# Peptides against a protein of PDB entry 3S8F: the designs that were tried, part 299

Target 1, 157 residues: chain A of PDB entry 3S8F
Amino acid sequence: VLTLFVAVPSLMTAFTVAASLEFAGRLRGGRGLFGWIRALPWDNPAFVAPVLGLLGFIPGGAGGIVNASFTLDYVVHNTAWVPGHFHLQVASLVTLTAMGSLYWLLPNLTGKPISDAQRRLGLAVVWLWFLGMMIMAVGLHWAGLLNVPRRAYIAQV
Target 2, 166 residues: chain B of PDB entry 3S8F
Amino acid sequence: DEHKAHKAILAYEKGWLAFSLAMLFVFIALIAYTLATHTAGVIPAGKLERVDPTTVRQEGPWADPAQAVVQTGPNQYTVYVLAFAFGYQPNPIEVPQGAEIVFKITSPDVIHGFHVEGTNINVEVLPGEVSTVRYTFKRPGEYRIICNQYCGLGHQNMFGTIVVKE

## One batch from the design tools (peptide; made by RFdiffusion4, then SolubleMPNN)

Design b2_p28_1_s1
Fold by OpenDDE base, seed 4:
Structure b2_p28_1_s1 (fold): chain B 157 residues (1-157), chain C 166 residues (1-166), chain A 28 residues (1-28)
Amino acid sequence: as target 1 above (157 residues)
Amino acid sequence: as target 2 above (166 residues)
Amino acid sequence: ALAALLAALAAALEAARLAYAEEMEAIF
């Protein structure tokens, strides 16, 4: 019971961040149920990167609840499922947030804005990273469900 | 206006918190449903049991690999397995097809894995703790035991074999 | 609300445990 209670503050935090995004989008002129999403600055890699990280974090967070179940743990523990989970959490959310932070931080530290070419390259990088991570994560979760072991070079499947 | 913005943010947060709670209940319901309808793949585990890792090689049921397979009933066996750096004992483990096998697995040194390929047997093996897994092999043949917990330089080569006889 | 959530979680887990136990008894 207490282990799964971790889901409460995690979900509260996640949806509070989503609320902040909604508010920001509405401040930028977005209206309606979904119009605020379109109003967000999708042309800025410093924004896009962490948002893509959040999108990857959704299935990862759901997986976290699964992993916290002592019964379901017998299915997924020390299989490729586990790397699948933390690649969504760490290699997607944390890494993309770090990338986004870098796109903001470096121009501010140097006093020089990024060029348009650098901006476009940055967008390409974060989108491709996200796509690659989603493909890999789905593959790892799938392999894990097929009982492919973690930390082994060999498997029956 | 900063005050107006703050109030707006608070309202959005309250709404999203309500949504988060609703989603939490959805996830709980989905987990409960999954567990209620799809439990056949979960391996039955035994009670928590402790052992002294410093003496487990010298005395007790794990000390002699020749005595590791113990018949406890007409079609029931207990197998006392050591996972160590870097292998399993006994190796091979020989058991009859169709018998209920209770594996009692422990380690004299570091944490290992005990993952039996082709089965749902997958447990961590901790020094000082006995991992108990019950399984019935329906098909004869060889089943590979894989260490899926990093245990040192020889981890990648740490394998065992279960031989199921007809 | 938190108490209700915990109670619901506990009930769900207990139901799952019982379902698992029943299934295991059927298999073993």
Scores: peptide ipSAE 0.000, ipTM 0.720, DockQ to the pose 0.018; fails the geometry check
Fold by OpenDDE base, seed 3:
Structure b2_p28_1_s1 (fold): chain B 157 residues (1-157), chain C 166 residues (1-166), chain A 28 residues (1-28)
Amino acid sequence: as target 1 above (157 residues)
Amino acid sequence: as target 2 above (166 residues)
Amino acid sequence: ALAALLAALAAALEAARLAYAEEMEAIF
C-alpha cells in the first residue's frame, strides 16, 4: 500500500510536465482539447527529443508500478520484462533528454544556430531512436511475459 | 501579466493533478483486480530461512548431492539445490512426474538465479538464505535451469537440468 | 556513414564475442 502511494509524487510530476506542455502549446496558439499539441515546436529536435522521452517514460513508469508490486513482480522479475522497462526509462527518457539538451546546448556553446540540415538530421535521429526503442521495448516486454529470462543468451521461446 | 500567466499555469496544474489522482485510482484498481483474479499460478514460498554459506558445502542437507533428493512423503520430495559459480548441484536433478517437489535452494558464494524453463519457477538465490519453491511437474522430460542473475565471468554458461521421470 | 557505423558496430560485437569465448575457455 505504501509503495503505491510512493507513485503519487511521480504521477504528480509527470502530469505537471504535461501541464507545462499544454500551457506552452496554448501560448503558441493551440486551442481545444488537442490543438495545443499540434502547436508545440515539433520542428525543433531539442523539443522533440525530450517529449519523445516522456512518451516512452509513461509506459515505463506504469511498468515501474508493476515491478514494485510483490505478486506482479514475481511474474516479471529477472525476465526480459525488466530490461524492457529500463530501456524505456534510461534509454528513452534519459537518453533522449540528453540528446535534446545537446541540441539546445550546442548552439549556445558555439554561439551560432544549427543549420537547417543539422536540424533535419537531428529530427531524424531522435525519431528513429524513439521508434527503435519502442520496437525493442515492446519486444522485450512481450518476451518477458513469455518468461524469457534476462541475462541469458538462450531461451525456450 | 505575469500574474495572469501564473494563474493560468496553476489552473492547468490543478487539472492535471486531478487527472493524475484519478489515474492512480485506476492503476490501483487494475492491480487489485489482477491480484484478485490471477493467484492460481503462484508457487508457495516458505518462510525466511537462513543458512551459513561458509559451511553449507561441508555439512547439512546440501553437502552431498547424492542425498539431495529426499522423499518426505507419498509423492512428495524435497530437493536441496546449490547454485554456485558456475553451475547447479545436483545436476541433473531427477524427480518423478506428478510429485510435489519442494526446492530448497541456496548459494555458497554469490547471488545466482534459478530460472526453470517451461515453468514459472524463477527465484534469486542469495548466499545465507534458502529459497523455497514448490512445484509439480506434470510433463516428463528435461527442464533447463538458467541463471538469470549475473554471477561472474562464467554466468553465461551456468546451466542445470531437471529430469522429470515417469 | 551509416554503413560504416554498422560495420564498426559489427566488428565491435565480434571482438566482444571472441573475448568472451576466450574467457569462457579459461574458466571451463
Scores: peptide ipSAE 0.024, ipTM 0.769, DockQ to the pose 0.009
Fold by OpenDDE base, seed 2:
Structure b2_p28_1_s1 (fold): chain B 157 residues (1-157), chain C 166 residues (1-166), chain A 28 residues (1-28)
Amino acid sequence: as target 1 above (157 residues)
Amino acid sequence: as target 2 above (166 residues)
Amino acid sequence: ALAALLAALAAALEAARLAYAEEMEAIF
């Protein structure tokens, strides 16, 4: 019940962030329905990291609604589905947001911009992290739907 | 300038909020549709039942593993299962093929899992509460019970067996 | 466009549901 109530403000917040991104993209010269996405600063790991976190949070949030559903929880509870959900919420959104915040915070604290090499390395780290998390999450959700148990080294399938 | 910017932001916010609300309703509708057309999960067979975990080993239907399988009808059984650190009792659980089995599972110590491989039986077992699950085994053989809730140092080795006889 | 997107999502989810059901039938 509480999760479902939280779903409304959470979605509102998430899509408000998306609205801010659209505004920023259009302000940067992006045009059309999707042109604003291309105009966003994809060369900045401080931007890319939290955005990828948000992308991971979409299926994670949907899964949260499933997990909070009384009847559907019987299907997924204590299966590999649950850690799949966690890795999207914590290891993707929270972790990537923290990474992004760090990429912004450290240069500001030191007063020194990051080098191009550091920037490129940061982009590689964030994208590879996201890719790994998506692979793991998809696998865990799939296994969970196949009734693979959580916290067990063996499974029926 | 700030006013113009805020007005522009508001326009995008309205669109995205509308989309957000639409998606919320879609998710709710899909959940409702799934529940209305298919039920893949375990439906508990009974209401909440409470027991004293401090005495469950000494008295009551869980006290004697040899008496844990109770025939309640011609083709109906109730099985009183204890999940404990670190195993299940009785072990093995022997039941007939095609019989309606009501599992009543509780714990004398900590929270455990009761996940039966090859079935949709998957419940947490809480001390002081009885988990009630109804199932009919259509295929004979051995079904492994797995603890899927961390319960201590021996958790990974906590297994049981259900033997379904022809 | 929103209606089309929602319809496409619904169709995809239905397909996934059917596939899941088939997988469950194979396991149980």
Scores: peptide ipSAE 0.005, ipTM 0.722, DockQ to the pose 0.026
Fold by OpenDDE base, seed 1:
Structure b2_p28_1_s1 (fold): chain B 157 residues (1-157), chain C 166 residues (1-166), chain A 28 residues (1-28)
Amino acid sequence: as target 1 above (157 residues)
Amino acid sequence: as target 2 above (166 residues)
Amino acid sequence: ALAALLAALAAALEAARLAYAEEMEAIF
């Protein structure tokens, strides 16, 4: 009865966060429909990491609706689809948010700013993590749709 | 300018908070309705069939693997399957091609999986409950049963076979 | 220190492998 209504608070949160990003971008001088995106601080790994996590969370959330659906669950349950889903949710959003938090927290706690080299390295780490996670997630979802079982080292396909 | 922006954001958030509170009450009402109308809960797949996992090996339709395949009609069979640590019985499961097979699957020990390669049969097997799956094998041959639910140290080696005869 | 850590991890992995093999022999 209430299963799909769980998506409502999540969508509300998603839209609110997106709106917050737009406001931030516009405050930083961004204009137009998409110009505010460019105005966001993409040079800061503390910003980039959680934002990339949010991007991964979108398809993950869509997958959550599938996984929670009675009829569709019979297709995906205990297949590689499920690991694909939670890697987007946990290993993408949660992990990247933790990474981003670290990039903010450590400089503030120590009172020492990160060097430019450290900043660039942080950006590289975050982007590479996101890329790898997206590749793996797509692969797992694809394998799941091909009925590759979860928690098994063998499959017919 | 920043102050004006903050006021606008607060107004936006106030709207969402109001909506969230309204939805909270809707959810509470729906939960209350569900509990009031369904004391035993809702079982979408039908009636829950239960067994005693401590006696399922000693008596009943799962006790003798030689009697596990029961013909219930001219082209219909029921197969009583046990998933256990670490295998399946009967093994192999022998059924005719083209017959409608009803699998009745349970476990005497822990939760297992029952995933049949080449088919859409994929269910969890819970001790104390009977999983029912209906399937018709169109092609003869061997179909591997894979446990896709972690069940212990031997989980990765837990396999069975369905042999479909012409 | 890094070499020592890697050696310790390698030893732990080998111990785990042997323990697993023993357990599998007991089960199957």
Scores: peptide ipSAE 0.028, ipTM 0.777, DockQ to the pose 0.007

Design b2_p28_1_s2
Fold by OpenDDE base, seed 5:
Parts: C-alpha cells; structure tokens; sequence
Structure b2_p28_1_s2 (fold): chain B 157 residues (1-157), chain C 166 residues (1-166), chain A 28 residues (1-28)
C-alpha cells in the first residue's frame, strides 16, 4: 500500500524532470521528438551521472511496483530479484547522483574548475559505473526469476 | 511576452502530469496482464493461523519430529515443520511422490526463510504465525531447504532436506 | 477488457501528443 501510494508522486516527479530536460534541451537548440536529448550537456559528468541514475531508476521503479504487488511478490520475494532492484535504486540512482554532485560541488567549493582531462575521466567513470550496474542488475533480476535465493551462497541454478 | 510564456509553461507542465498519470495506469495494466498470464509461481495465501512460539517445541503438532508427517488422506499429508536457529525439523522430511503435501511451518525463535529448491515454495516463517504451503512433488529425490532470511550468525549454514520417496 | 484498457490508454496518449505538440509551438 505504501509503495503504491508513493508511486504516484514519484511518477509525477519523474516526468516533470523529463519535461525540464526537454525544455532545457529545446532552449539549447534541440528540435524534433528526440533532438532535444542531443542538445543536453552530455560533456559534463555532473549532468550525465544523475541522468544515467534516472534512467536506471525507471526499470527500478517499475520493479518496485512489481515487488509491492501482493501476487507477483510470490515469484520474486527473497530471490536475487530483490537485490537487483536495490542496486538499481540505490547503487544506480543514489550513487550516480552523489557522484554527479561531487563533480559539481568540489569545483564550486574550491573555485577551481576541473581540467579537461578530469572531465573526460569523470565521464568515463560514470558511464562505466552505469554499464556495470546495468549488467549486475539484469543479472540479478534474471537470476531471481530463475529462483536463485537471496542471502544464500548456494543455488540450484 | 511573460504572460504568454507563463501560460504555455503551465500547459506544458499539465500535459506532462497527465502523461505521468496515464503511465501509472499502463503499469497497472501490465501488472494485471502479468498476473493473468504468469501465475505458475504464485502460491495462494492461506488463512492467518497463530501459535505460541514459546511452547511450540513442547506441545502440539510441532513438538515431536517423529510425528511431524501426518497422513490426512489417501494421497494427502500434512507436515509440521519448525524452522529454528539454525536448522529445520524434521530433517530430513520424508514424503511420498505424487502426494499432496501441506506444509505447516512456524518458528520457535526468530524469523526464518523456507525456500525449497526446485519448487515454487518460498515463504517467510514468523514466530507466532503458521505458514501454510501446498505442494505436490512429481519427481522423487532430495530437495534442499534454504533459509533466505537472515536469522543470525549461523544463517548461512541453515539447510534442510526433503526426501521424496517413490 | 485489458486490451480495451490498453487501447484507451493509447488513444489518450495520442491525444496528449497532439496537444503537446501544439503547446510546444507556443513556447518555441
């Protein structure tokens, strides 16, 4: 009940953020259905990181509804599916947002901009993190569907 | 003009909010579809049954592991299982192939898991409550019971066995 | 019933898309 209640404002927030991104992209010269995406500042790790986190949060949010389902939870409960969900929500969104925040915060606190090399390294870090997290999440969700138990070092499969 | 921009932005935001609500219903529909087409792993919930965890080891159907398997019909059995720190009783649980088995599982101490490999049996076991699961083993052999709920320092070693006899 | 619901949602989304496009023209 609580999760489903929170799902409504969360979805509203998610699409509001998406709207803001579209607005920003269009202000930056992006046109068409998807052209605004390309116009966003993908060269800034402080931007890329939280956006990738949001992208990972989409399937995680859908999974949250699944996990909160009275009937579907019988399939996924206490399987590897659950930590898969957690890694999308926490290790993807929260962690990437934190990482992105650092790329914004530290330069602003010190008054020193990051070098171009540091910027490129930052982009590599957040993209690699996202990729790794997606692989892990897909693996855990798949394993969960195959009835691999949570909190156990042994599995039939 | 500022007024024109304000009006446009409001319409823009309202549109996205409406879209978000529509997507909510899409997700609900997808859940409904999944339930309608993928129900093989769903275990129906039973009635709430309570037991005193402080006396369950001393009296009642869980007290004697030797009497834990009760034949209730020609091809039906009830098995009274205790999940405890750190194991299961009886262990092994011996049941006939092809019989309908009703597991009545409870705990005398803390919350445990009851996950039977090779089956869709996967429930949490709460002290003071009885978990009821129905299953028919079609294949003979050994099925491992795994605790998938952290229950203490010995959690990782908490296993049981169901032996299905021909 | 589920198919009908999905069709209704799709129709609503299409209507939204049209309205959204008109709104974009007002802003940009």
Amino acid sequence: as target 1 above (157 residues)
Amino acid sequence: as target 2 above (166 residues)
Amino acid sequence: ALAALLAAIAAALAAFARAYAETLEEIF
Scores: peptide ipSAE 0.032, ipTM 0.723, DockQ to the pose 0.239
Fold by OpenDDE base, seed 3:
Structure b2_p28_1_s2 (fold): chain B 157 residues (1-157), chain C 166 residues (1-166), chain A 28 residues (1-28)
Amino acid sequence: as target 1 above (157 residues)
Amino acid sequence: as target 2 above (166 residues)
Amino acid sequence: ALAALLAAIAAALAAFARAYAETLEEIF
């Protein structure tokens, strides 16, 4: 019960982050219900990376509630579901945030801006990473629901 | 000007709070739905039972693999299983088809997994605790037991077999 | 759906390859 109540402030925090993105988009001239999204700096890998991480973290967070649920834990525990959750949380949000941080930090450390080619490469990297992570995560969650065990090299399916 | 800005901020915050609450209810509903639809067939577990892992091999119902399968009633059996580094005992576990089987599983050494392929039996086995799972095998044949919790250098080779006889 | 996914992957890989090649040209 207490664990589920902890989800409340976590959700509030998540939506506050989303609110911050909306605010930023509107400051950049975005209008309407969704126009602010388009106004965000999608040409900057330092921005795109952590945002994609957040997008991956959303279903991962939902999965966190599942994993913390006593009754649902029996279904998913020690199956491929759990690695799927990890890849959304660690390999998506954390890793992409680190990548994004690098794209911001490196120019500052060197005192030189990244080239346009480097910027485009960065965008390609983070989008490909996100795509790959989503494919793998969906696959792992699906396999988990099919009762494929984790930490085993062999499975019935 | 400041008053207008303040009102705008409040409206903005209220909107996001409302959205947050709405989504909270959606998530709760989804969880409730999942629980309602996916709790069927859950293997009943008994109350928490403790055992001394240091003596479990020498005395008690786990000590003799030949006596591990105990008939407790008509078409009812209790199977006392040890998960150890690196295997299971008894191995194979032989049980009748259609019988209600209560597995009492514990470990003398480290934490292991007990995952039976083709079934929903999937539990961690902790030293000092007895894991209880109830299952009825409807189909005869061999069911592989997989350790799905890392337990040491031989973890990847830790398998067992349940043989369901007609 | 599969075809769409494959097409999306192919497009992304192509974009990556181009960007990578251009980057290499700039730094080496």
Scores: peptide ipSAE 0.020, ipTM 0.730, DockQ to the pose 0.019; fails the geometry check
Fold by OpenDDE base, seed 1:
Structure b2_p28_1_s2 (fold): chain B 157 residues (1-157), chain C 166 residues (1-166), chain A 28 residues (1-28)
Amino acid sequence: as target 1 above (157 residues)
Amino acid sequence: as target 2 above (166 residues)
Amino acid sequence: ALAALLAAIAAALAAFARAYAETLEEIF
């Protein structure tokens, strides 16, 4: 019971971040229930990357609760489920945030703005990364539920 | 003007707090549902049992692979299994179909895995501790044991076999 | 659904290739 309490501050943080995004979108002229999403700077890889990371982190966080459960961990422990989980957390959120930070940091450090071509390249990179991570994560979680072991090159399934 | 702004901010915060709270309950419900539907067949951990990994090969129930399978009652067996770098003993493990098998698994060296394909048997094996798993094989045949915990250079080739006899 | 996903991947790869080529031309 106490272990699962860790989800509470995490969820509070998640919704605070979401609220911040809404606020930013509305400041940029977005209106309505979802119009603020469209108003966010989706043309900037420095913005898109960490946001995509956050989206991947949501199912990953849910999986974290599963992994922390005594009874459910028995099902998923040392299966492909576990790699699926941390690829969402690390390879999605952390990695995409790092990518996004570079798109902000480098222009600021050098004093030189990125070209339009570089901007488009950055967008392509982060979207492709996100898509690939989602496909892999779904596959790994699925395999894990089918009792495919981790750290093994063979499986019955 | 400031008063209006204050009211608007309060409404905004109230909305997000309400949403957050609602979603919290939704997630708790989903977790509860998952637990209720996926805990069937889970083997609870037994009492903590410890052994000396430095002597487990020389004395005790794990010392002789020929004596590893012990009948404890009618259609009931205890199997004392060692997971080591890099294999299992006894190998193969021979048990009757339909018998209740209690696996007592430990390691003389490093941490290993004990994952039996076709079953829900999946435990880590720690030196100095005994992992206990209860299972009844309904189908005869061979079941492969896979080490799913990295244990060294030969980890990927560490396999065992359970032979279930008719 | 699979076809749509594959099409989306293909489109993204094409966009990447174009952007990459243009970037190289700008640098070199």
Scores: peptide ipSAE 0.026, ipTM 0.743, DockQ to the pose 0.018
Fold by OpenDDE base, seed 4:
Structure b2_p28_1_s2 (fold): chain B 157 residues (1-157), chain C 166 residues (1-166), chain A 28 residues (1-28)
Amino acid sequence: as target 1 above (157 residues)
Amino acid sequence: as target 2 above (166 residues)
Amino acid sequence: ALAALLAAIAAALAAFARAYAETLEEIF
């Protein structure tokens, strides 16, 4: 029961980040209920990467609540579901945030801006990473629900 | 004007916080619904039971694999299983079809897994703790036990078998 | 029951969205 209370500050943080994105988009001229999304700098891999990480974090966070549920844990524990969960959290959110941070940090450290070609390549990298990670995560969660064990090379299915 | 802006921003923040809390309750409600409607097959956790992993092989119900299967009722059995590096004892575990089986699983060495294919039996086995799982095999045949918790160099080859007899 | 719950959630979210939109007009 107490473990589920972790969801409270986590969701508060998540939606606070979303609020910050909305605020930024509106400052950039976006209007309406969703117009602020379009106004965000989607041409910058340093921005896109962590945002894609956040998008992957949503289902991962929901899965975290499931994993913390005493009864539901009996279904998913030590199955492929678990690596599916943390690949959304670590290999998506954390990794993409690191990638985004690098795209910002390196130009600042070197004093050299990234070229347009590097920018486009960066966008391709983060989008492809996100896509691949989503496919992998869905597959792992699905396999987990089919009772495929983690840390084993064989399964009934 | 600045005061008005401050109040508006505060309202904005409160709105997002309220939304966050609302969504929290939505997710909790969805989980509660799932639990209420889709948990008929979930094996509940057993009582916390402790054992001494240093003596479990020498004395007690886990010491003799020939005595591991104990009939406790007309159609009820308790099976005392050891998960160890790298296998299970007894192996095979022989139980009758349709009987209610209570598995009492512990480890003398490190943490292992006890995952029975074709069933919802899936527990971690901790040294010093007894994992209790209740299950009834409806179909005869062989069920493979898989270790799904990394336990060392032989982990990938750590298998057992449950033989369900008609 | 699930459909009813989801419908209720959707309705509540819609109501919130409307109220939120009005608040946004005061900020931006």
Scores: peptide ipSAE 0.042, ipTM 0.729, DockQ to the pose 0.308

